# Peptides against a protein of PDB entry 3B8E, part 177

Target 1, 230 residues: chain A of PDB entry 3B8E
Amino acid sequence: PFLIFIIANIPLPLGTVTILCIDLGTDMVPAISLAYEQAESDIMKRQPRNPKTDKLVNEQLISMAYGQIGMIQALGGFFTYFVILAENGFLPIHLLGLRVNWDDRWINDVEDSYGQQWTYEQRKIVEFTCHTPFFVTIVVVQWADLVICKTRRNSVFQQGMKNKILIFGLFEETALAAFLSYCPGMGVALRMYPLKPTWWFCAFPYSLLIFVYDEVRKLIIRRRPGGWVE

## One batch from the design tools (peptide; made by RFdiffusion4, then SolubleMPNN)

Design b2_p24_6_s3 (from b2_p24_6, 20 letters changed)
Fold by OpenDDE base, seed 5:
Structure b2_p24_6_s3 (fold): chain B 230 residues (1-230), chain A 24 residues (1-24)
Amino acid sequence: as target 1 above (230 residues)
Amino acid sequence: LEEEAEKRALELLKKALELIELAE
């Protein structure tokens, strides 16, 4: 996310606080839950035929799969960001290169795509309004990610939701997201303004996309063992 | 301001985690 912000010179889509909340708050318990995944999980249990070559290849393939999921997460966040800004009069094309003027405190007449002028304070409110939905989008997408990451081969429908630690992790990250989104004072303290409940649903298509992607991937792995998609 | 916000965020996260642990 931060790289796109620098390259495109768009208003900041995700604040440092939200990044910290993701990295330190929402990801820890889920990561632990995956470490304690039930004995039915095949993530780490496949004995390589050749420990010297197959282990390294498997680690690379796992890394690539997580990288692809991470890209889908980022796309979901950016989609939410662009929708919010578009609803406030800033079309995606207009945001390109706008950062310099957007962040300038002395420019109080930044025009949107429709010629409406925005003060610095108004712009920052809109920017911070994007931070919370972006964060929530990541959390909602992480629901799918955590569920699919139980195994590399089996369908979610086959393995089920038996890991109580995973369920706890999903609850924890959701509760944290709700707290940060709706607790009074978060707008001032954390630059996370309250989120309309409808924005939680904006991430659902991306969660579904992750599920479809992973099920297709797993299907390919089952049909073609040892393929590059593993 | 960012450093102060980060500190506040960490404190709030800690409190949230504690509350979740107590609710279990």
Scores: peptide ipSAE 0.008, ipTM 0.338, DockQ to the pose 0.044
Fold by OpenDDE base, seed 4:
Structure b2_p24_6_s3 (fold): chain B 230 residues (1-230), chain A 24 residues (1-24)
Amino acid sequence: as target 1 above (230 residues)
Amino acid sequence: LEEEAEKRALELLKKALELIELAE
């Protein structure tokens, strides 16, 4: 997400504190959950395969899977960001290169895609209105990520949601998202303005995409044991 | 100051990700 912000020179889609809350606050418990579940699964499933090659392949697979999921997650966040800005008169094409003028407090006549002039204060309100939905989008996409990461080879439908720690992680992320989105003072402290409940649903297509992607990946792995996708 | 905070936040995030990767 931050790379696209730098490369495209768009208004800041997500505050740094919010990013920290996502990565440290929301990913910590899920990561612990996954670590415990992997440890339990590895204890139960390790047929003595060649530990060096299987570990390297597993690390590469995990890295690629997490990398791809992370890309989908970022795309989901940016989609929400662009939708909000478009609803406020800033089309995606118009946002390219706008950062310099957007962040300049002395420019009070930044035009949107429709020729409406925006003061610095108005622009910052819109920017901060994007932070919360972006965060929530990430959390909702992480729900899918957590659920799919539970199973390496089996479908989520086959293994079910038996991990209590995973479920706890999902609730913690959701509670944190709700707290940051709706607690008084978060707009000032974290530049996260209150979110309309409808924006929670904006991420669902991307969560579904992650589920479909992972199920397809797992299906390929199951059909081609020992393939490069393993 | 905001850029430095962003840089520090990114560094912390990278460290957190590294810690998560190490825990996995």
Scores: peptide ipSAE 0.009, ipTM 0.293, DockQ to the pose 0.022
Fold by OpenDDE base, seed 3:
Structure b2_p24_6_s3 (fold): chain B 230 residues (1-230), chain A 24 residues (1-24)
Amino acid sequence: as target 1 above (230 residues)
Amino acid sequence: LEEEAEKRALELLKKALELIELAE
């Protein structure tokens, strides 16, 4: 998210504190849960044929999978960001290069795509209105990510939700998202304004997409044992 | 303000981790 902010020079879609909450709050519990999760019995029973080559291949595949999922998460967040800004009069094309003027407190006449002038305070309200939905979108997409990361080959429907730590992590992420979205003072303290409940549902299509993608991937792995997609 | 917010976020994270350890 922050990289796109720098490259495109768009208004900040996600605050530094919200990024920190994602990196530390939402990713740590899942990482811990995965560390304690009993590896699929079938994966652990296979001695690596070549420890050096097989480890490198597995690390690359894991890195690619997490990279792809992370990109889908970012796309979901940015979609929500662009929708909110468009609803407030800022079309995506107009946002390109706007950051310099957007962040300038002395410019109080920044025009939207329709010629409406926005004061610095008004612009910051709209920016901070985007932070909360972006964060919530990431959390909702991470639900699917956490569920799919439990297994490499088996469907979630086959293995089930046995890891209590992972379940707790999902509740923790959801509780954190609710707290940051609705607790009084978060707008001032964290630059996150309250979220309309309807925006929780905007990420569900992306969560479903990730879930379907992973189930298809796992199905391919099951049908072609020893494929490069493992 | 950002540093204070980061500190608060870290404190919340620590509390969450403590709760996880208690739930185990």
Scores: peptide ipSAE 0.007, ipTM 0.315, DockQ to the pose 0.039
Fold by OpenDDE base, seed 1:
Structure b2_p24_6_s3 (fold): chain B 230 residues (1-230), chain A 24 residues (1-24)
Amino acid sequence: as target 1 above (230 residues)
Amino acid sequence: LEEEAEKRALELLKKALELIELAE
């Protein structure tokens, strides 16, 4: 998310506080779950015959999987961001390079795609209105990621403990998302304005798309072992 | 072990929330 903000010079889609909430609130429990998962997998796996090669392959596969998941989450968040801004009159093309004027407190006549002028305060309200849906979108996408991770691994029983920690993590993420979205004062404290309940559903088509994409990817991998899509 | 992990995760989340509140 932050890289696209720098490269495209768009208004900030995700605030520093929301980033901290993701890193500390949403990513920590999954990371703990994954650490326990690796530890359990390492205990259950017979000592790899070639510990260096098998460890390296697993680390690369894990790194690629997490990198892909992170990119998918970012894409979902950006989709929600662009939809909200488009509904407020800012088309994606118009947002490119707008950051400098957007963040300037002295410019109170920034025009949207329809020629409507926006004050600094109005722009910041709409920006902060994007932060909460972005966060919620990540949480909803993480639900899909959990299902994908569950379906990737052949042993449902070996996933039991990991799934409980992941389910608990998702519950905590959802509770945190609800707290940040609806608790009074979060707009002032965290710059996260309340989210309309309808926006929770905006991420579902994207989560479904990710699920379908992953199933198609798995199908391709099964049909073409050794392909670049692995 | 799962319950202890969940408890530790909850404690970490609480600490994270406290840190977020302190950063504001």
Scores: peptide ipSAE 0.008, ipTM 0.302, DockQ to the pose 0.105; fails the geometry check

Design b2_p24_6_s4 (from b2_p24_6, 20 letters changed)
Fold by OpenDDE base, seed 4:
Structure b2_p24_6_s4 (fold): chain B 230 residues (1-230), chain A 24 residues (1-24)
Amino acid sequence: as target 1 above (230 residues)
Amino acid sequence: EVEEAEKRALELLKKAEELIRKAE
């Protein structure tokens, strides 16, 4: 997310503190939960034929798959960001290169896509209004990511949700998202203004996309064992 | 100040990522 912010020179979609809350707060418990997960039925039975080469290939394939999932997560967050800004008069194309003027406290006449002038304070309000939905979008997408990370070959439907720690991690992540979204003072402390409940649903299509992607990937792996998609 | 805050945040993010990697 931050890289796109720099490259596109758009207003900051997600605060740095919020990113830290994602990394430390939302990913830690799930990561621990995955460590305690029961081994996939096939993983423990299949000894690597060539431990050195197969491990390296496997690490590359995992990295590729999670990299793709991470891109989908980022796209989900940015989608939410662009929707909110568009609703406030800033179309995506207009945001390109706008950061310099957006962040300048002395410019109080930044125009939106419709010619409306925005003061610095008004711009910051709308920016901070984007932070919470972006965060929540990531959390909701991470639900899907956590569930799919459980297995590499087997479908979620085949493996099931047996890890109670994973389930706890999902609830903890959701509770943290709710806390950061609705606790008084978060707008000042974390630049996260309260989120309308409707914005929680903005992420669901992306969560579904991740599930579909992973199921298709796993299906390919099952049909073509030893393929480059493993 | 914002750039410095961003740099500090990036450093914190890197530390967080390292912690996550250690936890994995």
Scores: peptide ipSAE 0.011, ipTM 0.254, DockQ to the pose 0.022
Fold by OpenDDE base, seed 5:
Structure b2_p24_6_s4 (fold): chain B 230 residues (1-230), chain A 24 residues (1-24)
Amino acid sequence: as target 1 above (230 residues)
Amino acid sequence: EVEEAEKRALELLKKAEELIRKAE
């Protein structure tokens, strides 16, 4: 996300504090849950025929899968960001290169795609309005990520939602997202303005996309054991 | 508001899980 912000010179879609809340608040419990599940699954795994080679391949494949999921997650966040800005009069094409003028406090006449002039304060309100739904989008996408990461080969439906730690992680992420989105003072403290409840639904297509992606991946793995997609 | 948001988020999660279940 930060790299795209620099390259495209668009207004900042996600604040540093929000990123920290994701990394330290929302991702830790899920990561711990996944680590425990992996440890349990590894205990259940029959000794790999070649433990050194099979571990390395598996780690690389996991890292690629997480990288792809992370990309879909980022796309979901940016989609939400662009939708919000478009609803406020800033079309995606107009945002390209706008950052310099956007962040300049002395420019109070930045025009949107429709010729409406925006003061610095108004622009910052819109920017901070994007932070919360971007964060929430990430959390909602992480729901799907956590569910799919529970199994490497089996469908989510085959294993079910029996992991209490995973369920706890989902609740913790959701509670944190709700707290950051709706608690009074978060706009001042974290630059996260209150979120319209409808924005929680904006992430659903991307959560579904991640789910479909992983189910397809798992299906390929089941049909072609030992392939590059494991 | 937070409690309502949490409830909605949980409902959405359940709906997503149901959609996933129907897609299989």
Scores: peptide ipSAE 0.000, ipTM 0.201, DockQ to the pose 0.046; fails the geometry check
Fold by OpenDDE base, seed 2:
Structure b2_p24_6_s4 (fold): chain B 230 residues (1-230), chain A 24 residues (1-24)
Amino acid sequence: as target 1 above (230 residues)
Amino acid sequence: EVEEAEKRALELLKKAEELIRKAE
């Protein structure tokens, strides 16, 4: 998110502290939950191969898959960000290069896509209003990530949802998202303003997309063992 | 100053992420 912020010179979609909360807070319990996931039936049945070459290839493929999921997560967050800004009069194209004027507290006449002028305070309210939905979008997408990443090759339907720690992680992450979104003082502490409950649903299409993507990926892996999709 | 602080925080975050990745 921050790289896109710098490259595109758009208003900051997510605060650095909030990014820390995602990377260190929301991902911690999920990571622990995955560590306690039951072994896949295919892993247990896999014949011993050359541990050096196969481990390296497998690590690269896993890293690539996680990288792809991370990109989809970011896209989901940015989608929500752009929707909110568009609803407030700032179309995505208009945001390009706007950061310099957006962040300048001495400019109180920044125009939106419809010619309305926005004060610095108004712009910052809109910016901080975007932080919470962006965060919530990431959390909702992470629900799918948690569910799909518990298995490498098997469908979630094949492996099942027997890991109680994973289920706990989903609830904990949701509770954290609710806390950060609605607890008084988060606007000051994290620049996260309260979110309308309807915005929780904005992320669901992306969560579903990740789920479908991973199920298709796993299906391809099962049908074409040793392919580049692993 | 806020932008510099944010930049520093992000750099620290990236370093932390890299360390976590190396520890995994």
Scores: peptide ipSAE 0.007, ipTM 0.272, DockQ to the pose 0.020
Fold by OpenDDE base, seed 3:
Structure b2_p24_6_s4 (fold): chain B 230 residues (1-230), chain A 24 residues (1-24)
Amino acid sequence: as target 1 above (230 residues)
Amino acid sequence: EVEEAEKRALELLKKAEELIRKAE
């Protein structure tokens, strides 16, 4: 999110504090849960035949998978961001290059796509209104990500939800999202304004997309063992 | 003030992680 903010020179879609909450609050427990996940099969208990080459291949595959999932998560967040800004009069094309004027507190006549002038305070309210939905979108997409990362080959329906730590991680992420979204004072302290409950549902299509993608991937792996899709 | 709030949030997260680790 921050990289796109710099590259596109758009208003900041997600604050630094919210990024920290994702990295430390939502990713740590899931990562721990995956470390304690039981091996899917006895095949995973076998040492690699060549530790150097097989480790590199696995690291590349893992990096690609996490990179792709992370990209889908970011796309979901940015979709929500652009929808909110568009509803407030700022079309996506108009946001390109707007950051300099947007962040200038001395400019109080920034025009939206319809010619309406926005004060600095008004712009910041809209910006901070985007932070919470972006964060919540990431959390909701992470639900699917955590579930799919539990297994390499087996469907979620076959493996089931046996890891209690994973379930706790999902609960913690959801509780944190609810706390940051609805706790009084978060708008001032964390630049996260309260979220309408309806926005939680905007992320579900992306979660479903990730889930379907991974199930299809796993189905291909099961049908073609030893393929590069692993 | 925001930086202090960030530090406090980080401390709370660390405490939560410690509690989770103890619950394992």
Scores: peptide ipSAE 0.000, ipTM 0.247, DockQ to the pose 0.036

Design b2_p24_7_s1 (from b2_p24_7, 21 letters changed)
Fold by OpenDDE base, seed 5:
Structure b2_p24_7_s1 (fold): chain B 230 residues (1-230), chain A 24 residues (1-24)
Amino acid sequence: as target 1 above (230 residues)
Amino acid sequence: MVEEAEKRALELKKKAEELIKKAE
């Protein structure tokens, strides 16, 4: 997100503190929960692999797959960001290169796509309004990401939801997201303004996309063991 | 579960506030 912010020179969609809340608050417990996930039912049915070659290749392939999932996650966040700004009069095309004027506290007449002038304070409110939905989008997408990461080859439907710690992690991150989104004072402390409940649903298509992507990937792996998709 | 999440969120809030105070 930060790289896109710099390259596109758009208003910052996610604050540093919010990023820390994601990394330390929402990701840690779920990630630990994966360590306690039950072994895949087919783990002992796998053919012996060459320990010298296959380990390195598999780690790279896993990294690529999770990288792709991370890209889908980021796209979901940015989609939410652009929708909110568009609803407030800033079309995505107009945001390109606007950062310099956006962040200048002495410019109080920044025009939106419709010619409406925005004060610095108003712009910062809109910016901070985007932080919460972006964060929530990340959390909702992480539901799917965390669930699919339980297994490498087995479908979620085959492996099931047996890890109670994982379930706890999902509820924890959701509760944390709700708290940060709606608790009074978060606008000042974390620059996260309250979110309309409807925005929680904006991430669902991306969560579904991740599920579909991973199930298709796993299906390919099951049909073609040892392929480049594994 | 929700109560534990709320406690953690409160702890994060406190840490954030402390960081803000140190930065001021």
Scores: peptide ipSAE 0.000, ipTM 0.193, DockQ to the pose 0.086
Fold by OpenDDE base, seed 3:
Structure b2_p24_7_s1 (fold): chain B 230 residues (1-230), chain A 24 residues (1-24)
Amino acid sequence: as target 1 above (230 residues)
Amino acid sequence: MVEEAEKRALELKKKAEELIKKAE
């Protein structure tokens, strides 16, 4: 999200402190929980990794993590961001290049797509209104991401949900998201204003998309072992 | 700035974990 903020010169969709809350608050426990995941049922039938040829992190893993799943997560967040700004009079095309004027506290007559003038304070309220839904969208999409990362080949339905630490991690990140979204003072402390509960459901289609995508990918791997999608 | 933000994030995480324990 911060890269798009810089490249497109749009209003900041997610604050730096909020990004740190994702990285440290929502991602750490779930990521650690994967170390305690049960081995796949067929793991002992696989050849051991060749330490001379097989890197721990390969281009395929990087492509999957950052190029595919990460992009879907970002798209979900930005969709929510653009919807909220559009509802407040700022169409996506109007946001391009607007950052300079948006962040200038001395400009109090920034026009929206309909000619309505916005003060600096009003603009910042709208900006901070976007932060919470963006964050929540990322968390909801991370549910699916964490679940699919449990296995390389087996379906979640085959592997099951036996890792109690992973289940705790999912609950923890959700509880943290709720706390940051609804706790009094978060608007001042983290620039995250409360959101309507209905916005939690905005990310569900993207979570479902990731889940379906990965199940299809795993199905292809099971049918064609050693394929390029592995 | 980053260090203070990390500290704040950890404090919030701890508070959330305590709330979870109370809800169990």
Scores: peptide ipSAE 0.000, ipTM 0.176, DockQ to the pose 0.057
Fold by OpenDDE base, seed 4:
Parts: sequence; C-alpha cells; structure tokens
Structure b2_p24_7_s1 (fold): chain B 230 residues (1-230), chain A 24 residues (1-24)
Amino acid sequence: as target 1 above (230 residues)
Amino acid sequence: MVEEAEKRALELKKKAEELIKKAE
C-alpha cells in the first residue's frame, strides 16, 4: 500500500497502526493455525524429499503464494479505497498528485473532481473513512488466502476444512475487524471510522478471484507436475 | 472527550455529504 501511496502521490489509504494491526493481529493467529493444519493426503504418501535437491519451500511457491496473491489482496484494498473516494467526489485520476495539498492543513480549498472545495478536516474525515474499509477488505481477502494456503496440490474441496484452529483463526480475524470497525473510540485512536456494512461486500469479488485463481493453479499443478507454477 | 470527537467527526461527515449532494 505504501509503495502505491508514494509512487502515485495519493492520499494515504491505510494508516501505519492499522497496518500493524493487520500484520500482528490478523495474520498471527491464522499463521499459527496453519502449523496445525492436517497434511495433504498426497504429501503423506510421498517419499521423504531429498535434502540435497529438494527444498521445503521453493522460489516458485514463494512467488505464487506471496507475489501474485499479495497483488490481488492489494488490488482489493485499493479498489475499496477508490470506490469510497469516488463516492465522495474524488475520482481516481484526480487523486494522482493530490497528496501534498491533501495533507497540508493550511489548504482548505482542495477541489474534488466536481469543483467542490474541501477543508482539511473534511478531507481527513474522508481519508479516515477509507481506512476501515481498506482494512476490512484485506481481512476478507485474507480469509481466502488462508484457506488456499493449507494445500499445495489438492483442491480445497478435496482436502476439506478439518482444522478447528483454522476456523477459529477466521473468526478471530473477523471479530477483530468488527471490533476495530465499530468499537467507540477507534476513530480517534486508530483513525478508523465506523464502516457501513455494505462495504464488507466490496472484498468478496476479490476473495472469489483468489479462490478461482488458486483452484486453477492447483489444477495446472495436478495436470502438469513439475511445471513452473508449482 | 472521545465521544465528543466522534460526534464532531459525524457532523463533519454529514456536512460533507450534504455538500456533495448539492454539487451533484
């Protein structure tokens, strides 16, 4: 998120504290849950890897899991951000290069895409209104990411969801997202204003995209063992 | 203090929404 923020010079879509909450609050429990995930049925039947030739995690797996999926996650967050700003009169094209004026408290006449002037306070309300949906979008997308990461080759439908700790992790993430979104004081403490329930649905297309992407990837792996996508 | 800040934030949001609605 910060890379796009810097490159595009757009208003900050997500606060640093909120990012920290994602990294430590939402990712830790799910990550622990994966340690207790039942091994894939095919892995259990494989011979032990050759430690000289086979790596536990190969570069291709890392690239697929963290590169491409991470990009989809980021796109989901930014989509939500741009939708909210557009709803408030700031079209994506108008946000390019606006950062400097946006963050200047002495400029109280920043114009939106329709010529409406916005005070610093008004702009910050809109900015902070974006933080919560961005965060929630990431959490919702992480549901899909967490579920798909439990397997390498097998479909989620084949492996099933037998890990109760994984399920707990999903609920924990959701509960944390709800807490941060709706608990009084979060607007002041974390710059996360209350979220309209409708904004939760903005992430679902991206979650679905991740699922479809991963299932297709796994299908390719099953049909072409040893391919570059493995 | 927190409640007052939240109330003010809500008021500002409403004002912004009204201005947007007028600009449409």
Scores: peptide ipSAE 0.005, ipTM 0.232, DockQ to the pose 0.027
Fold by OpenDDE base, seed 2:
Structure b2_p24_7_s1 (fold): chain B 230 residues (1-230), chain A 24 residues (1-24)
Amino acid sequence: as target 1 above (230 residues)
Amino acid sequence: MVEEAEKRALELKKKAEELIKKAE
C-alpha cells in the first residue's frame, strides 16, 4: 500500500500505525493458523519427504502465505479505497499525482473529478474515512485467504474446516476489526473513523471471487500437475 | 506464472516494510 502511495502519488489509504497493526496484529494469528494447518496436513499425509522436494514445497507454501495473500489483500483494500473516493467525487485517474496538493494544508480548493472544491479538512476526513473500510476489506479478504490457503491442491470442501486454530483466527481478526472500527478514540489514535455496518459486506463479492478463483486454480492443478498455473 | 507473481509480491511486501520503517 505504501509503495503504491509513493509511486502513484495518491492519497494515503492507510496510516503507518494502521499498517503496522495489520502486519503485526491481523496477519500474525492467521499466519500461525496456517502454519498449524500445513503442519497437520503434512504430518498426517506425507510419507518421508525428500529434502529437496520438501524445500520446494515449503518455499511455495511460504510464498503463498506471505506473498500472494499480501498481494490479494492490497488489491482488495485498494479496490474499496477507490470505490469510497469515487463515491466522494474522486475517480481513480484523478487521484494520480494529486498527493502533493492533497496533503498541502494551505490549498483549500483541490478539485474533484466533477469540479467540486475540497478544503484540506474535508479531504482529510475523506482520507481517514477510507482507512477503516480499507482495513475491514483486508480482514474480509483474509477470511477467504485463510480458507483457501489451508491446502495447496485440495478443495476446501475436501479438506474441511477441522482446524480449531484457524477458526479461532477468523474470529480473532473479526473481533479486532470490529474493535478498531468502532472503539472510541480509534479515529484519533489510528485515524480510523467508525464504519457503517453495511461496508463490511462490500468486500464479500471480492472475497467470493478470490475463493472461486483459487478453487478453479486448485482444480486445474489437480488435473494438470506441473502446469503453468503452479 | 503464479509462483513468479508470488515472488514478486513477497519482494514488494519486503520493500514496502522497509519504506515504512524509513518513514517512521
Scores: peptide ipSAE 0.000, ipTM 0.190, DockQ to the pose 0.025

